# Peptides against a protein of PDB entry 2KNC, part 14

Target 1, 74 residues: chain A of PDB entry 2KNC
Amino acid sequence: KGPDILVVLLSVMGAILLIGLAALLIWKLLITIHDRKEFAKFEEERARAKWDTANNPLYKEATSTFTNITYRGT

## One batch from the design tools (peptide; aimed at target 1 A23)

Design b2_p16_8_s2 (made by RFdiffusion4, then SolubleMPNN; from b2_p16_8, 12 letters changed)
Fold by OpenDDE base, seed 1:
Structure b2_p16_8_s2 (fold): chain B 74 residues (1-74), chain A 16 residues (1-16)
Amino acid sequence: as target 1 above (74 residues)
Amino acid sequence: LLLELLLQVLLEALER
């Protein structure tokens, strides 16, 4: 049977659409993995910065309890 | 892979 020109045309069009969709899915997946790695690194750096601030001996708690030396609690 | 499958479908369509 001679090549069904309609079957060939539809198969080529379908393949181009599937390749295009697959390429977009792969591209989106790669970006999503990249962004998650960058976000995880950012949250790790932010966590480390909080630990360094909490262990910084220069961090005076804003609550200085001044013992009022003149308060003789009678 | 996908290009090879496309070539296979094209060859099968030409043999029919």
Scores: peptide ipSAE 0.059, ipTM 0.711, DockQ to the pose 0.095
OpenDDE base, seeds 2, 3, 4, 5: peptide ipSAE 0.054, 0.050, 0.055, 0.055; ipTM 0.698, 0.684, 0.707, 0.704

Design b2_p16_8_s3 (made by RFdiffusion4, then SolubleMPNN; from b2_p16_8, 12 letters changed)
Fold by OpenDDE base, seed 1:
Structure b2_p16_8_s3 (fold): chain B 74 residues (1-74), chain A 16 residues (1-16)
Amino acid sequence: as target 1 above (74 residues)
Amino acid sequence: DLLLALLLVLLRALLE
């Protein structure tokens, strides 16, 4: 029995679909890994920028607690 | 090349 021509056609179509799906999965995986690496760098840079902003001597907390040393609580 | 090789292997396996 020669290979059923229908089985050969369906298998070739299935193989093309599987290759296409695999390519899409690899592409999505590469993007996801790239994005995770870029986001990790952006979060590190944002964490550093937040630290630099917290130590910015121009950012005086709007709440200056003046302990009046002259206030003898009677 | 790899995709062509895989396709040829699949075609061979279907013709046996």
Scores: peptide ipSAE 0.041, ipTM 0.650, DockQ to the pose 0.113
OpenDDE base, seeds 2, 3, 4, 5: peptide ipSAE 0.040, 0.037, 0.039, 0.038; ipTM 0.649, 0.636, 0.641, 0.638

Design b2_p16_8_s4 (made by RFdiffusion4, then SolubleMPNN; from b2_p16_8, 12 letters changed)
Fold by OpenDDE base, seed 5:
Structure b2_p16_8_s4 (fold): chain B 74 residues (1-74), chain A 16 residues (1-16)
Amino acid sequence: as target 1 above (74 residues)
Amino acid sequence: PLLELLLLVLLLALLL
């Protein structure tokens, strides 16, 4: 019996689907690694900027705590 | 592994 043409066609279709799925998984993995590295760098830069602001003697807190001397709780 | 599985499926399809 020669190879069943239907089995060969189904095998080739399955092959194309597996290659396509593998390419998508590799692509997703590369993006996920890239995004995690970029996000980690961004959060590190944000953390450094917050620390540098806290140590800057020219930084005036925009939030002034006023003690309301007129608030006698009755 | 995927290429080996593909080759195995092709060989199996040729053997049937």
Scores: peptide ipSAE 0.074, ipTM 0.733, DockQ to the pose 0.124
OpenDDE base, seeds 1, 2, 3, 4: peptide ipSAE 0.073, 0.074, 0.068, 0.069; ipTM 0.735, 0.737, 0.722, 0.726

## One batch from the design tools (peptide; aimed at target 1 G20 K28)

Design b2_p17_1 (made by RFdiffusion4)
Pose (drawn by RFdiffusion4):
Structure b2_p17_1 (pose): chain A 74 residues (1-74), chain P 17 residues (1-17)
Amino acid sequence: as target 1 above (74 residues)
Amino acid sequence: PVSFVVALLVAAAAVFA
């Protein structure tokens, strides 16, 4: 009663808030990193799908084009 | 994240009380 225990307690509360803030950061990555994968695999497909479609009109044809040396005509 | 912060504030308030 005489003292005040407030100042000492104020410091102790800071540790709780700080201990959580430290763990907050760690866990923040745990929930965010779970996305980095898809978020990466997402932009990864959109990168190859272009270079893998902005210049590949051979498949639409069938499965070949040149290297068809044979009886010519026209 | 909000639930984690609220849990800390409740713990700090309980210690203060």

Design b2_p17_1_s1 (made by RFdiffusion4, then SolubleMPNN; from b2_p17_1, 14 letters changed)
Fold by OpenDDE base, seed 4:
Structure b2_p17_1_s1 (fold): chain B 74 residues (1-74), chain A 17 residues (1-17)
Amino acid sequence: as target 1 above (74 residues)
Amino acid sequence: ILELLQALLALVQELLE
């Protein structure tokens, strides 16, 4: 019984579709893992920047509280 | 890519036997 040409064509089409879908899934997975690693680095750098700001002797608070010593609150 | 094409050709050959 010769190969069923229809089975061969459907199997080749199915294989091409599966390879294409697998490639897209792998690509999406790699990007997602990359983006998560980059985001984790960004959050670490942001955490460090808060620590560096707290320890930076050049940091001046944007808000200054002044007590008016002449204010007699009635 | 070349290996995937070779694997596809091998699958076609196996189905044609």
Scores: peptide ipSAE 0.071, ipTM 0.730, DockQ to the pose 0.193
OpenDDE base, seeds 1, 2, 3, 5: peptide ipSAE 0.063, 0.070, 0.067, 0.066; ipTM 0.711, 0.727, 0.718, 0.724

Design b2_p17_1_s2 (made by RFdiffusion4, then SolubleMPNN; from b2_p17_1, 14 letters changed)
Fold by OpenDDE base, seed 5:
Structure b2_p17_1_s2 (fold): chain B 74 residues (1-74), chain A 17 residues (1-17)
Amino acid sequence: as target 1 above (74 residues)
Amino acid sequence: LLALLLATLLLVLALLE
């Protein structure tokens, strides 16, 4: 019995769809790994920039806590 | 995924014989 032409056509279509899905999953995985590495670097640089801003000797906190000298005793 | 691809390829080959 020769191969059922319908079964062959459906199997080829299914194979193409599976290859396409596999390619999309590989592509998404590569992007996700790349993006996580880039985001981790960006958050590290942002953390460093925040520390450098906090340690800037020219950055006087605009919030001077004035201990009101008038509350020191009556 | 690779196992499914190989299984489908083997199935196609077995249907062509």
Scores: peptide ipSAE 0.049, ipTM 0.668, DockQ to the pose 0.128
OpenDDE base, seeds 1, 2, 3, 4: peptide ipSAE 0.048, 0.047, 0.042, 0.046; ipTM 0.669, 0.666, 0.646, 0.662

Design b2_p17_1_s3 (made by RFdiffusion4, then SolubleMPNN; from b2_p17_1, 15 letters changed)
Fold by OpenDDE base, seed 2:
Structure b2_p17_1_s3 (fold): chain B 74 residues (1-74), chain A 17 residues (1-17)
Amino acid sequence: as target 1 above (74 residues)
Amino acid sequence: ILELLLLTLLAVLELLE
C-alpha cells in the first residue's frame, strides 16, 4: 500500500519545520559563539592596553599621595 | 536537535516505503 498522502504531507511539513528550527538554532548558536569570542578578544586587548598604559612613563597618576610626615595619628 | 533531525528524516523515509 503506498504511503497515506495525508501522513506524508504532515511528515514533510513537520520535517520542514524541524529543519527550519534547527537552522535558526545553529545560526543563533554561531552568532552567540562569535560574539562571545569577539568580546573576550576585546576584553583581552583592553586589559593589555590598560597594562601598557600603567607602564607608560608619561602616565602620572592624577593622585599624588603626600604622606604628611607631621601627621601623628592619635 | 541533530539526533531529532536524523530520527525525523529516518521516520519520513520509513513512511515513504
Scores: peptide ipSAE 0.068, ipTM 0.699, DockQ to the pose 0.137
OpenDDE base, seeds 1, 3, 4, 5: peptide ipSAE 0.068, 0.060, 0.065, 0.064; ipTM 0.695, 0.690, 0.696, 0.695

Design b2_p17_1_s4 (made by RFdiffusion4, then SolubleMPNN; from b2_p17_1, 14 letters changed)
Fold by OpenDDE base, seed 4:
Structure b2_p17_1_s4 (fold): chain B 74 residues (1-74), chain A 17 residues (1-17)
Amino acid sequence: as target 1 above (74 residues)
Amino acid sequence: VLELLLALLKLVQELLS
């Protein structure tokens, strides 16, 4: 019996759809992995910048506390 | 992608045999 033309057409169409879907899933996966790596770097840099701000010798605290040495307190 | 295209080609050959 010759090949069933309908089976051939449906199999080719199904294979094209599966390849397209697989390509989209791979693309989404690659982007997601990339974005997670970039976000992890951003959080590391942000954490480091917070540490650098705390240790920045140019940082002067906006508030200063003064004790009045002449206040004897009643 | 290339392997999928080759697999598709083999499938078509199998269906046409």
Scores: peptide ipSAE 0.065, ipTM 0.698, DockQ to the pose 0.187
OpenDDE base, seeds 1, 2, 3, 5: peptide ipSAE 0.064, 0.060, 0.058, 0.059; ipTM 0.699, 0.693, 0.686, 0.692

Design b2_p17_2 (made by RFdiffusion4)
Pose (drawn by RFdiffusion4):
Structure b2_p17_2 (pose): chain A 74 residues (1-74), chain P 17 residues (1-17)
Amino acid sequence: as target 1 above (74 residues)
Amino acid sequence: TVAFVVVLLVIAVVVFL
């Protein structure tokens, strides 16, 4: 009663808030990293699908084009 | 995240009281 236990307590409360802030960061990555995979695999497909479709009209044909040396004509 | 902060604030309030 005489003292005040407020100032000492003020410091102790800071540790709780700080202990959580420290753990907050760690856990923040745990929930965010779970996405980095898909978020990566996402942009990863969009990257290859282009280079893998902006210049591959052979498949639409069938499965080959040249290397068909045989009886010519026209 | 908000729930985690609220839990810390509740603990802080209990300790303060």

Design b2_p17_2_s1 (made by RFdiffusion4, then SolubleMPNN; from b2_p17_2, 15 letters changed)
Fold by OpenDDE base, seed 2:
Structure b2_p17_2_s1 (fold): chain B 74 residues (1-74), chain A 17 residues (1-17)
Amino acid sequence: as target 1 above (74 residues)
Amino acid sequence: LLELLLALLEEVLKLLS
């Protein structure tokens, strides 16, 4: 007996929906992995730049702390 | 997911046979 036309139609529709969903999930996964890798690289570069700035002999702290010798902390 | 897709394809092929 040939395939039931209704069963075939429903199976094809279901298959298309599942393929579409799978493609969207793969796409989202790839983007998420890409973004996380790029962000991790950015944070590493930022961390490295911060360490390099801390070791920059031209970096003068904007805040100078003067100890007031006359301040007796009562 | 791939295994599920393959299983679905096999099921569709069985329905078409």
Scores: peptide ipSAE 0.053, ipTM 0.672, DockQ to the pose 0.164
OpenDDE base, seeds 1, 3, 4, 5: peptide ipSAE 0.050, 0.048, 0.050, 0.051; ipTM 0.668, 0.658, 0.670, 0.677

Design b2_p17_2_s2 (made by RFdiffusion4, then SolubleMPNN; from b2_p17_2, 15 letters changed)
Fold by OpenDDE base, seed 1:
Structure b2_p17_2_s2 (fold): chain B 74 residues (1-74), chain A 17 residues (1-17)
Amino acid sequence: as target 1 above (74 residues)
Amino acid sequence: ELLLLLLTLLLVLELLL
């Protein structure tokens, strides 16, 4: 019995759909890996920028502590 | 999300076999 022509047509249609879905999964996986790496790098750079702001001679802390030299604690 | 896509792909594969 030769392969039923309908089974061959349905198998080809199914194979095309599977290739399309596999390509979308690979694409989404690549984007997800890229996005996680980029976000981790962005959070590291943002954390590092917060540490560099503490050592930046241009950054004046918004909090100035004035020691009142005339405050003799009685 | 990826697990749901993998599960949907497997389900579509089982419907095609």
Scores: peptide ipSAE 0.030, ipTM 0.611, DockQ to the pose 0.090
OpenDDE base, seeds 2, 3, 4, 5: peptide ipSAE 0.027, 0.028, 0.028, 0.027; ipTM 0.574, 0.580, 0.571, 0.573

Design b2_p17_2_s3 (made by RFdiffusion4, then SolubleMPNN; from b2_p17_2, 14 letters changed)
Fold by OpenDDE base, seed 2:
Structure b2_p17_2_s3 (fold): chain B 74 residues (1-74), chain A 17 residues (1-17)
Amino acid sequence: as target 1 above (74 residues)
Amino acid sequence: LLLFLLALLLLVLELLS
């Protein structure tokens, strides 16, 4: 029996849709992995820069806590 | 992907047989 034209058409349409969906999923996955890796790198660099800024001898904390030795807390 | 394309090719060949 020759190929059922309807079955062939539906199979080709389904295949195109599945390939398209798979390509979109792969694309989204690659972007998501890329963005997460880049974000993790930026957060590491930012964390390192914050630690370096905390050790910057030019940043005196604006809050000098003078412990008043004479303050006996009653 | 390659396995999917191969499976699809086999399916098309089976449907054309």
Scores: peptide ipSAE 0.043, ipTM 0.657, DockQ to the pose 0.137
OpenDDE base, seeds 1, 3, 4, 5: peptide ipSAE 0.043, 0.042, 0.042, 0.042; ipTM 0.656, 0.644, 0.651, 0.656

Design b2_p17_2_s4 (made by RFdiffusion4, then SolubleMPNN; from b2_p17_2, 16 letters changed)
Fold by OpenDDE base, seed 2:
Structure b2_p17_2_s4 (fold): chain B 74 residues (1-74), chain A 17 residues (1-17)
Amino acid sequence: as target 1 above (74 residues)
Amino acid sequence: ELLLLLQVLLEVLELLS
């Protein structure tokens, strides 16, 4: 029995929709993986730059804390 | 989800055969 023409038409329409959805999911997945990799690299570079700044002997903190030895907190 | 899509695809192919 040849496939019913209506079943063939509905199956082709369903397959096109599924392929379209799969393509969108793959596209979204690729972008999400790309963005996460770039963000991870950026956070690593930022972490490294913070460590380099902390070890930079030319970096003077803008705030100098002076402990007032005469301040007896009453 | 991916397994369900594969099952639907196989079912469609079976209906076409």
Scores: peptide ipSAE 0.044, ipTM 0.658, DockQ to the pose 0.116
OpenDDE base, seeds 1, 3, 4, 5: peptide ipSAE 0.039, 0.034, 0.042, 0.039; ipTM 0.661, 0.644, 0.647, 0.658

Design b2_p17_3 (made by RFdiffusion4)
Pose (drawn by RFdiffusion4):
Structure b2_p17_3 (pose): chain A 74 residues (1-74), chain P 17 residues (1-17)
Amino acid sequence: as target 1 above (74 residues)
Amino acid sequence: VVAVVAFVVLLVVVAVL
């Protein structure tokens, strides 16, 4: 009663808040990193799908074009 | 966001106790 135990306790509370803040960061990545994969695989598909479609009109045709050396005509 | 807020609120409750 005489003392105050407030100042000493104020410091102890800071450790709880700090111990959580430290763990908060670690766990924050654990929930965020779970997305980095899809978030990456997301932009990854959008990147290849372009370079893999902005210049590939052969498939629409069938499965070949040139290298068809044979009896000519027209 | 809600999970982070809930975690912070839990820490504040533990500190008050």

Design b2_p17_3_s1 (made by RFdiffusion4, then SolubleMPNN; from b2_p17_3, 14 letters changed)
Fold by OpenDDE base, seed 4:
Structure b2_p17_3_s1 (fold): chain B 74 residues (1-74), chain A 17 residues (1-17)
Amino acid sequence: as target 1 above (74 residues)
Amino acid sequence: LEELLALLLALLALALA
């Protein structure tokens, strides 16, 4: 008996759907790997900026402590 | 996913028999 045309059509349609799903999974994997690499670079740059700020003599901390010498504490 | 591929291959083999 010749190939069942309905089974062939359904198998081709199923193959297209599976290829589409595989392409979406590969795309999601590539994005996830990209985002993890970008996040790692961002954390490294943030760490470097913290060290550079700590060593920068022009950096003034936002918090200034003033000792009030006129406060007698009575 | 592997089961879907196995089903696809089984359907294709059945169509060609």
Scores: peptide ipSAE 0.063, ipTM 0.687, DockQ to the pose 0.077
OpenDDE base, seeds 1, 2, 3, 5: peptide ipSAE 0.061, 0.058, 0.050, 0.059; ipTM 0.688, 0.682, 0.674, 0.689

Design b2_p17_3_s2 (made by RFdiffusion4, then SolubleMPNN; from b2_p17_3, 15 letters changed)
Fold by OpenDDE base, seed 2:
Structure b2_p17_3_s2 (fold): chain B 74 residues (1-74), chain A 17 residues (1-17)
Amino acid sequence: as target 1 above (74 residues)
Amino acid sequence: LEILLQLLLLILQLALA
């Protein structure tokens, strides 16, 4: 039977749609992986900066807790 | 590239069947 033009057209359309969908999925996956890596790096740098701030000899805690030695909890 | 080639070959096979 000669080439079923309808089958060829539907297969080409299906192939284009699958390629387009695959490209979008790959693109979204790459962005999502990139953003997660960048966010993880940012949180690591932020955690490190917090540790450096805690060890800063110039950092005085804004709150001094005085333990009231006369407070007998009832 | 290989996937595109395989799809092209599949389309060709469907057209020649």
Scores: peptide ipSAE 0.064, ipTM 0.691, DockQ to the pose 0.088
OpenDDE base, seeds 1, 3, 4, 5: peptide ipSAE 0.063, 0.055, 0.053, 0.062; ipTM 0.689, 0.667, 0.655, 0.690

Design b2_p17_3_s3 (made by RFdiffusion4, then SolubleMPNN; from b2_p17_3, 11 letters changed)
Fold by OpenDDE base, seed 2:
Structure b2_p17_3_s3 (fold): chain B 74 residues (1-74), chain A 17 residues (1-17)
Amino acid sequence: as target 1 above (74 residues)
Amino acid sequence: LELVLALLLLLLLLALL
């Protein structure tokens, strides 16, 4: 008996749907990995920018600590 | 990927039976 034309049509439709779903899953996975890498890079750049701001030679702390030379810590 | 390929092969085998 030749392959049932309905079974062949349903198998082809199922194959197209599975390929489409697989392509969408691969696409979503690639985006999710890309976004995580880009976000990690952004947080690293932001961390570096905070370190550069803390070492800004123009940033003078408004608080001057005077060491009292007369303070004998007992 | 392997699961999709296995399902595609299974559907192809079922279409040939």
Scores: peptide ipSAE 0.053, ipTM 0.685, DockQ to the pose 0.073
OpenDDE base, seeds 1, 3, 4, 5: peptide ipSAE 0.036, 0.045, 0.048, 0.039; ipTM 0.631, 0.666, 0.678, 0.642

Design b2_p17_3_s4 (made by RFdiffusion4, then SolubleMPNN; from b2_p17_3, 12 letters changed)
Fold by OpenDDE base, seed 1:
Structure b2_p17_3_s4 (fold): chain B 74 residues (1-74), chain A 17 residues (1-17)
Amino acid sequence: as target 1 above (74 residues)
Amino acid sequence: LEVLLALLLLLLLLALL
């Protein structure tokens, strides 16, 4: 059958819509991958900062154990 | 991407029938 002009118009419109939707999906996927990489880096930096904080030389434990040298336990 | 291209080509072929 010769190309039905209506079918051609509808197919071209459908194709444009699908390309637009595909571009949005690709864009969203790229952002999601980027954000996951940035978040993973942020969590790694935050993990390193916790390790450095655990060894903070300014953190004095509130509990000092004094060995009482005068305590002769009989 | 290939699936979308295949769908686009399929729609174009269907338009030419």
Scores: peptide ipSAE 0.058, ipTM 0.696, DockQ to the pose 0.078
OpenDDE base, seeds 2, 3, 4, 5: peptide ipSAE 0.053, 0.046, 0.050, 0.054; ipTM 0.685, 0.664, 0.683, 0.691

Design b2_p17_4 (made by RFdiffusion4)
Pose (drawn by RFdiffusion4):
Structure b2_p17_4 (pose): chain A 74 residues (1-74), chain P 17 residues (1-17)
Amino acid sequence: as target 1 above (74 residues)
Amino acid sequence: VVVLVVVAVVVLLVAFF
């Protein structure tokens, strides 16, 4: 009673808050990193799908075009 | 003390989410 045990306790409480803040950061990445994969695989598909569709009208045709050397006509 | 610990835990949970 005489003392105050408030000041000493104030410091101890800071460790709890701090120990959680440190762990908070670690676990923050654990929940966020789980997305970085899809978030990456997401933008990854949108990148290749263009380069892989903004210039590939051959498939619509069938499966070839040139290299068809044969009897010509028109 | 218990109250201060509960408040610190609540603050950490709120900051996490």

Design b2_p17_4_s1 (made by RFdiffusion4, then SolubleMPNN; from b2_p17_4, 14 letters changed)
Fold by OpenDDE base, seed 2:
Structure b2_p17_4_s1 (fold): chain B 74 residues (1-74), chain A 17 residues (1-17)
Amino acid sequence: as target 1 above (74 residues)
Amino acid sequence: LDELLALILLLLLELLL
């Protein structure tokens, strides 16, 4: 049976739509992987910077806790 | 992707025969 022209047209249209959808999924996957890797690196650098700041002998906590010895909590 | 492309090509071939 010769190719049903309607079946061929519908199959080509379906193939184009599937390729387009696959390309969008790949694009989204690549971005999502990129963003997750960049975020993981940023959180690692932030964690490392926090540890380095905690070990920095020049870092005085801006918060001076004064114990008010006269504060009898009622 | 390659498997999906192969399946699409196979389906297109089957529809063309």
Scores: peptide ipSAE 0.045, ipTM 0.663, DockQ to the pose 0.066
OpenDDE base, seeds 1, 3, 4, 5: peptide ipSAE 0.041, 0.039, 0.042, 0.042; ipTM 0.641, 0.639, 0.646, 0.646

Design b2_p17_4_s2 (made by RFdiffusion4, then SolubleMPNN; from b2_p17_4, 14 letters changed)
Fold by OpenDDE base, seed 2:
Structure b2_p17_4_s2 (fold): chain B 74 residues (1-74), chain A 17 residues (1-17)
Amino acid sequence: as target 1 above (74 residues)
Amino acid sequence: LLELLAAILLALLELLL
């Protein structure tokens, strides 16, 4: 007996919906992995730039600590 | 996911045949 046309139609519709949902899940997963990798790279580059700025010989701390020679800490 | 897709395609083929 050939497949019931209604069962075939509903099965094809269900398969298309599942493929569509699977494609959206794969897309979301790829974006989420990409964004996490890009953010990790950005934070690494920012950390490196902070180290390079801390070692910049032109960066004089705005705070000149004057050692008060007269401060005898008792 | 791919196994589930393959199982759905197989079930569709079995239903069609």
Scores: peptide ipSAE 0.057, ipTM 0.657, DockQ to the pose 0.055
OpenDDE base, seeds 1, 3, 4, 5: peptide ipSAE 0.052, 0.042, 0.049, 0.055; ipTM 0.657, 0.634, 0.647, 0.655

Design b2_p17_4_s3 (made by RFdiffusion4, then SolubleMPNN; from b2_p17_4, 14 letters changed)
Fold by OpenDDE base, seed 2:
Structure b2_p17_4_s3 (fold): chain B 74 residues (1-74), chain A 17 residues (1-17)
Amino acid sequence: as target 1 above (74 residues)
Amino acid sequence: LLSLLAEVLSLLLRLLL
């Protein structure tokens, strides 16, 4: 029996839908991975910038803790 | 993806023969 034209049409439609869905899933996955990598890099750069700001001598808290060397805590 | 495409094409060929 030759291929049932209806079975062929339904199989082609199903194949196109599966390829379309697979392409959308791959695209979404690539974007999600890209965004996560970019956010991780941005947070690393922000963390590094915060460390540089903490080491900025202009942001030394004016709180000079004078350790009183004469304070023998009882 | 390529394996899935090859599987779909192989199924289509099996339906056409």
Scores: peptide ipSAE 0.045, ipTM 0.647, DockQ to the pose 0.047
OpenDDE base, seeds 1, 3, 4, 5: peptide ipSAE 0.044, 0.041, 0.043, 0.044; ipTM 0.643, 0.632, 0.639, 0.643

Design b2_p17_4_s4 (made by RFdiffusion4, then SolubleMPNN; from b2_p17_4, 13 letters changed)
Fold by OpenDDE base, seed 1:
Structure b2_p17_4_s4 (fold): chain B 74 residues (1-74), chain A 17 residues (1-17)
Amino acid sequence: as target 1 above (74 residues)
Amino acid sequence: LLDLLNLALQLLLALLS
């Protein structure tokens, strides 16, 4: 049976489309993995900065607890 | 990659036969 020209054309087109789709999926996967690693690094740096701020001796809490020595609770 | 290319070529040749 000679090759059906239509079958050959459709198969080649289908193969090109599948390769293109596969390449896009791989590309998206790589970007997603990269972005997750970068985001994890960003969250780690942010967490570290928060700890440094919490230990900043210049930070004065807005709330001051005053113990009234004159208050004798009966 | 080379194996995939070879497989693709074999499939194409099989389709053209």
Scores: peptide ipSAE 0.040, ipTM 0.645, DockQ to the pose 0.054
OpenDDE base, seeds 2, 3, 4, 5: peptide ipSAE 0.039, 0.035, 0.037, 0.037; ipTM 0.643, 0.623, 0.628, 0.636

Design b2_p17_5 (made by RFdiffusion4)
Pose (drawn by RFdiffusion4):
Structure b2_p17_5 (pose): chain A 74 residues (1-74), chain P 17 residues (1-17)
Amino acid sequence: as target 1 above (74 residues)
Amino acid sequence: FVVFVAALVVVAAVVFV
């Protein structure tokens, strides 16, 4: 009662808040990283799908085009 | 996150009391 135990306690509370802040960061990545995969796989598909569709009109045809050397005509 | 921070505040408040 004489002392105050407030100042000493103030420091101890800081450790709780700090211990959580430190763990907060670690866990923050744990929740966020779970997305980085899909977030990546997301943009990954949108990248290849273009390069893989902005210049591939052969498939629509059938499955080949040239290399069809045979009896010509017209 | 909010729950985690709120839990810390509650623990700190209990310790203060």

Design b2_p17_5_s1 (made by RFdiffusion4, then SolubleMPNN; from b2_p17_5, 16 letters changed)
Fold by OpenDDE base, seed 3:
Structure b2_p17_5_s1 (fold): chain B 74 residues (1-74), chain A 17 residues (1-17)
Amino acid sequence: as target 1 above (74 residues)
Amino acid sequence: VLEFLLRVLQLVLELLS
């Protein structure tokens, strides 16, 4: 019994559609993973830069604590 | 994904035989 031509055509069309959808899902997944890795790296670099800003020698805290050496508390 | 593609290909070949 030769394959039903309609069954063959529908199966090939279905296979092409499934392959196309799978390729789009893989592509989207790869981009999403890439973007998440790049974003995670950016947030890590930003976190490090914020720590380096806290150690910025140009950042003088507006509050200077002066120890009054002459204060003998009676 | 590869296993899925191979299974789809196998199914198509089985329908063509």
Scores: peptide ipSAE 0.057, ipTM 0.665, DockQ to the pose 0.110
OpenDDE base, seeds 1, 2, 4, 5: peptide ipSAE 0.054, 0.054, 0.055, 0.054; ipTM 0.657, 0.657, 0.660, 0.658

Design b2_p17_5_s2 (made by RFdiffusion4, then SolubleMPNN; from b2_p17_5, 16 letters changed)
Fold by OpenDDE base, seed 3:
Structure b2_p17_5_s2 (fold): chain B 74 residues (1-74), chain A 17 residues (1-17)
Amino acid sequence: as target 1 above (74 residues)
Amino acid sequence: LDELLLLLLLLVLELLL
């Protein structure tokens, strides 16, 4: 029984579609892994910048709390 | 991944023969 020409055409079309879909999934996976690594590094750098600001002896808060020593609460 | 691609290629080739 020779290969049914319709089965051969449908199998080739199906294979091309599956290869194309697989390539897109691999590409999306690689980008998603890359972006997650870059985002994790960015969040680490932001966390570090917050710690460096809190420990900087030259950082003066714009707000100073003054306790009024003349305030005798009744 | 390459083994799955080879298996898919072999399956397509088997359907063509």
Scores: peptide ipSAE 0.044, ipTM 0.649, DockQ to the pose 0.182
OpenDDE base, seeds 1, 2, 4, 5: peptide ipSAE 0.042, 0.036, 0.041, 0.042; ipTM 0.641, 0.628, 0.635, 0.641

